# Peptides against a protein of PDB entry 4Y8H: the designs that were tried, part 5

Target 1, 196 residues: chain A of PDB entry 4Y8H
Amino acid sequence: TSIMAVTFKDGVILGADSRTTTGAYIANRVTDKLTRVHDKIWCCRSGSAADTQAIADIVQYHLELYTSQYGTPSTETAASVFKELCYENKDNLTAGIIVAGYDDKNKGEVYTIPLGGSVHKLPYAIAGSGSTFIYGYCDKNFRENMSKEETVDFIKHSLSQAIKWDGSSGGVIRMVVLTAAGVERLIFYPDEYEQL

## One batch from the design tools (peptide; made by RFdiffusion4, then SolubleMPNN)

Design b2_p21_5_s3
Fold by OpenDDE base, seed 2:
Structure b2_p21_5_s3 (fold): chain B 196 residues (1-196), chain A 21 residues (1-21)
Amino acid sequence: as target 1 above (196 residues)
Amino acid sequence: AAAEAAAAAARAAEEAARLRV
């Protein structure tokens, strides 16, 4: 897996590859690793497919309950719910989560929750087996307050490089753009990003 | 037929349990 989330001028963009593995094999599945937990709060998933799906479902439920009682949750609140689940169940979970969201007060925010259930707020985050290959590239090329187009290109190039070197990453690149204007889903195919 | 269906379901469940992203 190669996943990332990047804050930018107008909000935040999540990105992911789509490859799924079963042991030593690539599974015949195009996975959507970008998962909605609230209208403008999404997550990137890495690790056990079952574990990360279960966690996201529980968080979605909690955020729906929260909304009914208190109104729209902040991205920080969502990250806190993820953190509690990942930390309290760390001995039985294999999950790496990036939480990203947009609201008018805080704009785009990114929280990374690696194995063990710590939480880190960052301008951008990368995770998954492919992330090891792109730390240097991302550090060199990330800029704060990029445009939407610059951020899409940054994510596309980053994930393309991760996929190139990581056998556990591949397929399509999906993105979710979260801004004041709403939610936008993007998809890029190998014929495009392999040429970068 | 029932035994084959049960075996197929068990294999599918095992495969799903091993899925990683």
Scores: peptide ipSAE 0.447, ipTM 0.780, DockQ to the pose 0.380; fails the geometry check
Fold by OpenDDE base, seed 4:
Structure b2_p21_5_s3 (fold): chain B 196 residues (1-196), chain A 21 residues (1-21)
Amino acid sequence: as target 1 above (196 residues)
Amino acid sequence: AAAEAAAAAARAAEEAARLRV
């Protein structure tokens, strides 16, 4: 897996490859690793497909309950729910989660929750087996307050490089853009991103 | 030690058989 989330001028963009594997085999070429837990709070999933799906489902439930009682949760609140689940169950879970969300008060925010269930608020985060290949590229090329287009290009180039070197990553590049204007899904195919 | 190694191998095999993202 290669996943990332990047804050930018108008919000946040999540990005992911779409490969699911079982050992050396590709089980699914078009997996959606970008999972909605609230209207403008999403996550990127890495690790066990089952574990990360279960965690996301539980978080979605908690945020729905929260909303019914208190109104729209913050991205920080969502990250806290993820953190508690990942930390308390660390011995039984293989999950790396990036939480990203947008609200009018806090704008775009990114929280990374690696194995072990720590939580880190960052301007951008990368994770998954493919992320190891792109730390240098991302550090060199990330800038704060990029445009939407610059951020899409940054994510596309980053994930393209991760996919190129990581056998556990591939397929399409999916993105979710979270801004005041709403939610937008993007998809990029190998014929485009392999040429970068 | 042998039992621990066997358990570790079993866990590794099980994890390898799981769907991974």
Scores: peptide ipSAE 0.433, ipTM 0.785, DockQ to the pose 0.765; fails the geometry check
Fold by OpenDDE base, seed 3:
Structure b2_p21_5_s3 (fold): chain B 196 residues (1-196), chain A 21 residues (1-21)
Amino acid sequence: as target 1 above (196 residues)
Amino acid sequence: AAAEAAAAAARAAEEAARLRV
C-alpha cells in the first residue's frame, strides 16, 4: 500500500493506490483504500483489510452518534476516536491509518496513526509499505499552501514513485478532495501515472 | 446444502481476513 494526505490552500487531498495482497501474493482485487467516516472526514487505510475496515466502521458509527448529540465533529475528534481504537487494540490489530478532514474553522487537517496507536498532526503524511520509497521525494517537493492542481500533481507523482518501487502497491490511484465546496473523487489509471 | 453454504461462507471469511491493503 501507498497512501498519503496533503493539506493545501483550500483544504486537504487524500490519495491511495488500489493493490490488494494475500500473504506474499498479489490478490486479483482492487480495493478502495479511501474511506468516508463523515461528510468531510475521510481516512486512508493500510494493513489488514479486515482490521482497517472494522476500525473505520466503528469510527463512522461513533461520529454519527456524536453528530446527533453535539453536531459536526472536528477532524481532531475523529483522529482521537481512531487513536483510541488503534491503541486499545494494538496487540491484535495491524492498521496504519491517515485521517484527513476539512472544516471551515480548522481548514484542511491531517493526522497519521501508525502501528501502536500514536497520533501525529502533520501538514502532510505518507504511509504504507510504499511510503518508505518516497520520503525524500515528498520532502523535496512538498510546499505549504499549494493549489488544488499542484497538490493533485504532487500526490500523483509521489504515489507513482511509490508504486514503481513497492511490489505491494499498484492499480489505480484514487484521490479525495475535501474543501468548502464539497467532496470530489478522482481516479488515475496506470497508463497515465506510470509515465511520470 | 446448508452445510455447504456455511462452509463456503467460512472460506470466504477466511480469505477476507487474509487480505491486506
Scores: peptide ipSAE 0.466, ipTM 0.793, DockQ to the pose 0.367; fails the geometry check
Fold by OpenDDE base, seed 5:
Structure b2_p21_5_s3 (fold): chain B 196 residues (1-196), chain A 21 residues (1-21)
Amino acid sequence: as target 1 above (196 residues)
Amino acid sequence: AAAEAAAAAARAAEEAARLRV
């Protein structure tokens, strides 16, 4: 897996590959690793498919309950729910999560929750087995307050490089753009991103 | 037939439980 989330001028963009593995083999399955937990709060998933789906489902339920009682939750609140689940169950979970969301007060925010269940607020985050290959590239090329187009290109190039080197990453690149204007889903195919 | 279907379902569930992303 190669996943990332990047804050930019108008919000945040999540990105992911789609490859799924089973044991030592690549599975003939395309997975959507970008999962909605609230209207403008999403997550990137890495690790066990079952564990990460279960965690996301529980968080979605908690945020729905929260909304009914208190109104729209913040991205920080969502990250806190993820953290509690991942930390308290760390002995039985294989999950790496990036939480990203947009609201008018805080704008785009990113929280990374690696194995072990710590939480880190960052301007951008990368995770999954492919992320190890692109730390240097991302550090060199990330800029704060990029445009939407610059951020899409940054994510596309980053994930393309991760996929190139990581046998556990591949397929399509999906993105989710979260801004004041709403939610937008993007998809990029190998014929496009392999040429970068 | 039911036993065969149950065995196939169990195998499919085991495979799904081992999926990683």
Scores: peptide ipSAE 0.465, ipTM 0.792, DockQ to the pose 0.374; fails the geometry check

## One batch from the design tools (peptide; made by RFdiffusion4, then SolubleMPNN)

Design b2_p22_1_s2
Fold by OpenDDE base, seed 5:
Formats: C-alpha cells, structure tokens, sequence
Structure b2_p22_1_s2 (fold): chain B 196 residues (1-196), chain A 22 residues (1-22)
C-alpha cells in the first residue's frame, strides 16, 4: 500500500494505490483505500481492510451524530475519534490511517495515525509499505501552498515511485480533492503514471 | 462505548475475506 495526503493552497488532496493482498497472494483487485467519513473529511487506509473499514464506519457514525447535534465537525475532531478507536484497540488492530479534511476556518489539514494510535498533525503525510521508498522524494519536492495541479502532480509522481519499488502497491492511483468548491475524485491508470 | 462498538464491528467484519492493504 502507498497512501498519502497533502495540504495545498486551496485545501487537501488524498491519494492511494489500489493493490490488495488476500492470504498469501497479491491481488490485482481494484480497491478504494480512500474512505469518506464526512462530506469533506476523508481518510486513507492501510493495514487490515476489515479493521480499517470498521473503524471508518464507526467514525462516520460518530461524525453523523455529532453533525446532527453540533454542526459540521472539524478535521481535528475526526482525527481525535480515529485516534481514540485506534489507541484503545491497538492490541487487536492493524490500522494505519491518514485523516484529511477541509473546512473554511482551518483549510486543509492532515493527521496521520500510525500503528499504536498516536496522532500527528502534518503538512503532508505518507504511509503504507510503499512510503518507505519515497520519504526522500517527498521531502525534497513537497512545498507548502502548492496549486491543485502542482499537488496532483506531486502525489502522482510520489505514488508512482512508491508503486515502482513496492511490490505491495500498484493498480490505479486514486485521489480525492477537498476544497471550498467541493469534493473531486480523480483516477490515474498505470499507462499514465508508470512513465513518470 | 467506542471500544465496544469497534469490537462489534470488527466481529461482523471477520466474516469477510482476509484482505490487507500492505
């Protein structure tokens, strides 16, 4: 898995590959590792698909309940709910999650929640087995307040490199763009990103 | 509690195929 979320001038973009493992096999199943927990709060999932799906479902429920009572939750609130679930169940979970969201006050925000359930707010985050191959690239090429196009390009190149070297990453690259204008889903196929 | 809800959700998900996002 290769996942990342990047804050930029107008919001935040999440990105993920789509490769999965089932049993002892790497499957070329097209999966969606980007999951909505609120209109403009999403997450990237790594680890157990079942575990992270369950966590995301619970978070979504909590945020819906929160919304009905208090209005739209902040990204920090969402990250806090993820953190509590991951931390309290750390001994029984395989879950690495990046939470990203946009709101008018805080703009784009990224919170990474690695195994163990700690939470870290960052300008951008990378995770999954493929992330080990792109720390250097991301550190060199990330800039604050990039344009949407620059950020899409940054994520595409980053994940392309991760996929190139990580056998557990591949398939399509999915992105979700969160801005004041709304939510946009993007997809890029191997024929496009493999040549980068 | 959130932990109890997670346990229930995880138990329900255990019936699904063993899939990992490495």
Amino acid sequence: as target 1 above (196 residues)
Amino acid sequence: SAAAALAAALAAAAAAANVSYD
Scores: peptide ipSAE 0.236, ipTM 0.692, DockQ to the pose 0.326
Fold by OpenDDE base, seed 4:
Structure b2_p22_1_s2 (fold): chain B 196 residues (1-196), chain A 22 residues (1-22)
Amino acid sequence: as target 1 above (196 residues)
Amino acid sequence: SAAAALAAALAAAAAAANVSYD
């Protein structure tokens, strides 16, 4: 798996490859690892598919209940719910999650929640087995307040490199763009990104 | 209660295939 979320001038973009495995076999080439937990709060999932699906479902339900009582939750609130679930169950979970969201007050925000259930707010985050191959590239090429197009290109190039070297990553590159204008889903196919 | 809900959900998923987002 190769996943990432990147804050930019107008919000945040989440990105993911689409390969899933069962042992040494590729189970699905076009999996969607980008999961909605609220209108403009999404997450990237790595680790156990079942564990992360269960966590995301619980968070989504919690945030729906929250919204009915208190209004739209912040991205930080969503990250806190993820953190509590992951930390309290850390001995029984294999879950690496990146939470990203947009609101008018805080703009785009990214929170990474690694296996131990800690939470870290970052301008961008990468995770999954493929991330080990692109730490250097991302550190060198990330810039704050990029345009949408620059950020899409940054994520596309980053994930392309991760997929190139990580046997557990592949398929299509999916992105979700979160801004004041709304939510946009993007997809890029191997014929395009393999040439980068 | 959130932890309990997660435990229940994870228990239900235990019978599923071991699919991984490595």
Scores: peptide ipSAE 0.245, ipTM 0.680, DockQ to the pose 0.344
Fold by OpenDDE base, seed 2:
Structure b2_p22_1_s2 (fold): chain B 196 residues (1-196), chain A 22 residues (1-22)
Amino acid sequence: as target 1 above (196 residues)
Amino acid sequence: SAAAALAAALAAAAAAANVSYD
């Protein structure tokens, strides 16, 4: 898996590959690892598919309940719920999650929740087995307040490199763009990103 | 509680195929 989320001038973009494995086999070539937990709060999932799906479902339910009582939750609130679930159940789950969201007050925000259930707010985050190959590239090429197009290109190039070297990553590159204007889903296919 | 809900969900998921987002 190769996943990342990047804050930019107008919001945040999540990105992920789409390969899923079962043991030593590729089970699914086009899995969607980008999961909605609220209108403009999404997450990237790595680790156990079942565990992270369960966690995301619980968070989504919690945020719906929160919304009914208090209004739209912040990205920080969502990250806190993820953290609580991951930390309190760390002995029984394998989950690495990046939470990203947009709101008018805080703009785009990224929170990474690695194994163990800690939470870290960052301008951008990468995770999954493929991320080990692109820490250097991302550090060199990330800039704050990029345009949407620059950020899409940054994520596309980053994940392309991760996929190139990580046997557990591949398929399509999916992105979700969160801004004041709304939510936009993007997809990029091997023929285009392998040439980068 | 959220923790209880997760425990139940994980128990149900344990019977499913072992799929990983490595």
Scores: peptide ipSAE 0.236, ipTM 0.699, DockQ to the pose 0.356; fails the geometry check
Fold by OpenDDE base, seed 3:
Structure b2_p22_1_s2 (fold): chain B 196 residues (1-196), chain A 22 residues (1-22)
Amino acid sequence: as target 1 above (196 residues)
Amino acid sequence: SAAAALAAALAAAAAAANVSYD
């Protein structure tokens, strides 16, 4: 898995590959590792597909309940719910989560929740087995307040490199763009990103 | 509690195929 979320001038973009494994085998499935927990709060999932899906479902429920009582939750609130679930269940959980969201007050925010259930707010985050190959690239190429197009290119190039080196990453590159304008889903196929 | 809800959800999810996002 190669996942990342990047804050930029107008919000935040989440990105993910789509490869999955079943035991020792690479599953012939194109999956969506980008999961909505609220209108403009999404997460990237790494680890157990079932575990992380369950967590995301619970978070979504809590955020819906929160919304009904208090209005739209902040990204920080969402990250806190994720953190609590991951920390309290860390002994029975294989999950690496990146939470990203946009609101008018806080703009784009990224929170990474690695295995163990700690939470870290960052301008951008990378995770998954493929992330180990692109720390250097991301560090050199990330810039704050990039344009949407620059950020899409940054993520595309980053994940392309991760996929190139990580056998557990591949398939399509999915992105979700969260801005004041709304939510936009993007998809890029191997024919495009393998040439980068 | 959230933890209890997760435990129940994880138990239900365990019946699903062991798919991983490595």
Scores: peptide ipSAE 0.240, ipTM 0.682, DockQ to the pose 0.348

## One batch from the design tools (peptide; made by RFdiffusion4, then SolubleMPNN)

Design b2_p23_2_s1
Fold by OpenDDE base, seed 3:
Structure b2_p23_2_s1 (fold): chain B 196 residues (1-196), chain A 23 residues (1-23)
Amino acid sequence: as target 1 above (196 residues)
Amino acid sequence: SAAAAAAALTKAIELASASTFKL
């Protein structure tokens, strides 16, 4: 897996590859690793497909209940719920999660939750097996307050490089753009990003 | 509560543990 989320001037963009593995083999299955837990709060999933889906389902349910009682949750609240679930179950989970969301007060925010169940707020985050190949690239090329187009290009190039080197990453690149204007889903196919 | 959600997660993980798919 190669996943990332990047804050930009108008909000946040999540990105992911779609490859699925089983043991040492590449599965002929395309997975959507970008998962909605609230209208403008999404996550990137890495690790066990079953574990991360279960976590996301519970968070989604929790945030629905939260909304009914208190109104729309913040991205920080969502990240806290993910953190509690991941930390309390860390011995039985294989999950790396990036939480990203947009609201009018806080704008775009990114929280990364690695295997240990810690939580880190960052201007951008990368995770998954492919992320190890692109730390240097991302550090050199990330800028704060990029445009939407610049951010899409940054994510596309970053994930393309990760996929190039990581055998556990590949397929299509999906993105989710979260802004005041709403939610937008993007998809990029190998014929496009392999040439970058 | 987060604790109730965590308990539900533990059960869900146990039920889903048969899946070998990894992201």
Scores: peptide ipSAE 0.331, ipTM 0.721, DockQ to the pose 0.040; fails the geometry check
Fold by OpenDDE base, seed 2:
Structure b2_p23_2_s1 (fold): chain B 196 residues (1-196), chain A 23 residues (1-23)
Amino acid sequence: as target 1 above (196 residues)
Amino acid sequence: SAAAAAAALTKAIELASASTFKL
């Protein structure tokens, strides 16, 4: 897996590859690793497909209940719920999560939750087996307050490089853009990003 | 109760972790 989330001028963009493995084999499934937990709060998933799906489902349900009682939750609140689930179940769980969200007050925010259930707020985060190959590239090329187009290009190039080197990453590159204007889903195919 | 929910979640995660699919 190669996943990332990047804050930018107008909000935040999540990105992910789509490869899934089953033992030593690549499963021929275009997996959606970008998962909605609230209208403008999403997550990137790495690790066990089943574990991360279960966690995301619980968080989504929790945030729906929260909304009915208190109104729209903050991204920080969502990250806290993820953190609690990951930390309390760390001995039985294989999950790496990046939480990203947008609201008018806080704008785009990114929280990374690695194995063990710690939580870190960052201007951008990368995770998954492919992330090790792109720490240098991302550090060199990330800038705060990029445009939407610059951020899409940054994520596309970053994930392309991760996929190039990580056998556990591949397929399509999916993105989710979260801004005041709403939610936008993007998809990029190998024929495009492999040539970058 | 919160404790019962947490215990149920732990068991559900244990069962889910038996899945062979990895991201």
Scores: peptide ipSAE 0.307, ipTM 0.700, DockQ to the pose 0.041; fails the geometry check
Fold by OpenDDE base, seed 5:
Structure b2_p23_2_s1 (fold): chain B 196 residues (1-196), chain A 23 residues (1-23)
Amino acid sequence: as target 1 above (196 residues)
Amino acid sequence: SAAAAAAALTKAIELASASTFKL
């Protein structure tokens, strides 16, 4: 897996590859690793498909209950729920999660929750097996307050490089753009991103 | 509560960890 989330001028963009593996083999399955937990709060998933889906389902349910009682939760609140679940189950859980969301008060926010269940608020985050190949690229090329187009290009190039070197990453690149204007899904195919 | 959710997740993980698919 190669996943990332990047804050930008107007909000946040999540990005992910779609490859699924089983043991040492690539599974003939395309997975959507960008998962909605609230209207404008999403997560990127790495690790166990089952574990991360279970976590996301619980968070989504919790945030629905939260909304009915208190109104729209903040991204920080969502990250806190993810953190508690991941930390309390760290001995039995294989999950690396990036939480990203937008609201009018806090704008775009990114929280990364690596194995172990710590939580880190960052301007951008990368995770998954492919992330090891792009720390240098991302550090060199990330800028705060990029445009939507600049951020899409940054994510596309970053994930393309990760996919190039990580056998556990590939397929399509999906993105989710979260802004005041709403939610937008993007998809990029190998014929495009492999040429970058 | 977070504790109740965590407990439910523990059991779900135990069962779901039989899944061989990795992201």
Scores: peptide ipSAE 0.331, ipTM 0.719, DockQ to the pose 0.042; fails the geometry check
Fold by OpenDDE base, seed 4:
Structure b2_p23_2_s1 (fold): chain B 196 residues (1-196), chain A 23 residues (1-23)
Amino acid sequence: as target 1 above (196 residues)
Amino acid sequence: SAAAAAAALTKAIELASASTFKL
């Protein structure tokens, strides 16, 4: 897996490859690793497909209950719920999660929750097996307050490089854009991003 | 309830421990 989330001028963009593996084999080429837990709070998933789906389902349920009682949760609240689940079950889970969300008060926010269940708020985060290949590229090329188009290009180039070197990453590049205007899903195919 | 959610997660994790599908 290669996943990332990037804050930008108008909000946040999540990005992911789409490969699922079983052992050394590609099981699914077009998996959706970008998962909604609330209207404008999403996550990127890496690790066990089953573990991360179960966690995301519980968080989604919790945030629905939260909304009914207290109104729309913050991205920080969502990250806290993920952290609690991942940390308390760390001995039995293989889950690396990036939480990203937008609200009018806090704008775009990114929280990374690696194995072990710590939580880190960052301007951008990368994770998954492919992330090891792009730390240098991302550090060199990330800028705060990029445009939507600049951020899409940054994510596309970053994930393209990760996919190039990581055998566990591939397929399409999916993105989710979270802004005041709403939610937008993007998809980019190998014929486009392999040429970068 | 929080207890029900925790129990559901434990069961889900137990089932997932047998899964070899990885992201």
Scores: peptide ipSAE 0.311, ipTM 0.706, DockQ to the pose 0.042; fails the geometry check

Design b2_p23_4_s2
Fold by OpenDDE base, seed 5:
Structure b2_p23_4_s2 (fold): chain B 196 residues (1-196), chain A 23 residues (1-23)
Amino acid sequence: as target 1 above (196 residues)
Amino acid sequence: DAAAAAAAAAAALAAYLAANPVL
């Protein structure tokens, strides 16, 4: 897996590869690793597909209950629920989560929750087995307050490099753009990103 | 027999891996 989320001028963009593995084998299933937990709060998933889906489903339910009682939750509230689930169950979970969201007050925010259930607020985050290959690329090329187009290109190039080196990453690149204007889904195929 | 035990273990591992996909 190669996953990332990047804050930019108008919000946040999440990105992921689609490869799934079953032990030593590449599964024929294309997996969507970008999961909605609220209208403008999403997560990137790495590790066990079952564990990360169960966590995301529990968070989604809690944010629906929160919305009915208190109105729209902040991205920080969502990250706190993810953190509690990942930290209290750390001995039984294989989960790496990036939480990203947009609201009018806080704009685009990113929270990374690595193995062990710590939480870190960052301007951008990378995770999964492919992330180890792109730390140096992301550090050199990330800029604060990029345009949407610059941020899409940054994520596309970053994930392309991760896929090139990580045998556990590949397939299509999916993105979700979260802004004041709404939610946009993007998809990029191998023939486009392998030439970068 | 050892061959039957090895085949059963391989089948159990394959079933476990198929049930637990990794992202």
Scores: peptide ipSAE 0.136, ipTM 0.559, DockQ to the pose 0.738; fails the geometry check
Fold by OpenDDE base, seed 2:
Structure b2_p23_4_s2 (fold): chain B 196 residues (1-196), chain A 23 residues (1-23)
Amino acid sequence: as target 1 above (196 residues)
Amino acid sequence: DAAAAAAAAAAALAAYLAANPVL
């Protein structure tokens, strides 16, 4: 897996590859690793497909319950729910999560939750097996307050490089753009990003 | 037999990984 989320001028963009592995085999499945937990709060998933889906489903339920009582949750609130689930179950879970969201007050925010259930607020985050190959690239090329187009290109190039070196990453690159204007889904196929 | 125990552990892990996709 190669996943990332990047804050930019108008909000946040999440990005992921689609490859899944099953033992020694590449699963013949194009997995969506970008999962909605609220209208403008999404996560990137790495690790066990079952564990990370169960966590995301529980978070979605709790955020729906929160919304009914208190109104729209902040991205920080969503990250806190993910953190609690990952920390309290750390001995039984294989989950790496990036939480990203947009609201009018806080704009785009990114929270990374690595194995063990710590939480870190960052201007951008990378995770999964492919992330190890792109730390230096991302550090060199990330800029604060990029345009949407610059941020899409940054994520596309970063994930392309991760996929190139990580046998556990590949397929399509998916993105989710979260802004005041709403939610936009993007998809990029190998024929486009392998040429970068 | 240590080799038989290692082979059984590897087979159990392979069966688990075959049932559970990894992202």
Scores: peptide ipSAE 0.131, ipTM 0.558, DockQ to the pose 0.708; fails the geometry check
Fold by OpenDDE base, seed 1:
Structure b2_p23_4_s2 (fold): chain B 196 residues (1-196), chain A 23 residues (1-23)
Amino acid sequence: as target 1 above (196 residues)
Amino acid sequence: DAAAAAAAAAAALAAYLAANPVL
């Protein structure tokens, strides 16, 4: 898996590869690693597909309950719910999660929740097995307050490099753009990103 | 038949792995 989320001028973009592995085999299944937990709050998932799906489903339910009582949750509130689930169950979970969201007050925000259930607010985050190959690339090429197009290109190039070196990453690159204007889904195929 | 037993074991392992995906 190669996943990332990047804050930019107008919001946040999440990105993921689509490869699923089963032991030593690559499953010929396109997995969506970008999961909605609220209208403009999404997560990137790494680790156990079952564990991270169960966590995301529980978070979605709690955010629906929160919305009915208190109105739209902040991205920080969503990250806190993810953190609590991951921390309290850390001995039984294999989960690496990036939470990203947009609201009019806080703009685009990114929270990373590695194994063990710590939470870190960052301008951008990378995770999954492919992330180890792109730390230096991301640090060199990330800039604060990029345009949408610059941020899409940064994510596309970063994930392309991760896929190139990580046998557990591949397939399509998916992105979700969260802004004041709404939610946009992007997809990039191997024939496009392998040339980068 | 040893080949039939090996094929059944391989199919069972493949089914188990397919039910336990990793991202």
Scores: peptide ipSAE 0.064, ipTM 0.486, DockQ to the pose 0.598; fails the geometry check
Fold by OpenDDE base, seed 3:
Structure b2_p23_4_s2 (fold): chain B 196 residues (1-196), chain A 23 residues (1-23)
Amino acid sequence: as target 1 above (196 residues)
Amino acid sequence: DAAAAAAAAAAALAAYLAANPVL
């Protein structure tokens, strides 16, 4: 897996590869690793597909209950629910989560939750097995307050490099753009990103 | 019927989860 989320001028963009593995084998399945937990709060998933799906389903349910009682949750609230689930169940879970969301008050925010169930607020986050190959690229090329187009290109190039070196990453690159204007899904196929 | 479609979707999901895929 190669996943990332990047804050930019107008909000946040999540990005993911789509490769799924079973043990040492690449599965012929294209998985969507970008999961909605609220209208403008999404997560990137790495690790066990079962564990990360169960976590995301529980978070979605809790955020629906929260919304019915208190109104729209903040991205920080969503990250806190993810953190609690990941920390309290850390001995039984293989889950690496990036939470990203947009609201009018806080704008685009990114929270990374590694296997230990700690939470870290960052201007951008990378995770999964492919992330190890792109730390240097991301550090060199990330800028704060990029345009949408610059941020899409940054994520596309970053994930292309991760996929090139990580045998557990590949397939399509998916993105979700979260802004005041709404939610936009993007998809890039191998024929486009492999040439980068 | 909607109930049969829901049951088939649940069974397909259960089979996928049982394969223990990794992301």
Scores: peptide ipSAE 0.141, ipTM 0.572, DockQ to the pose 0.335; fails the geometry check

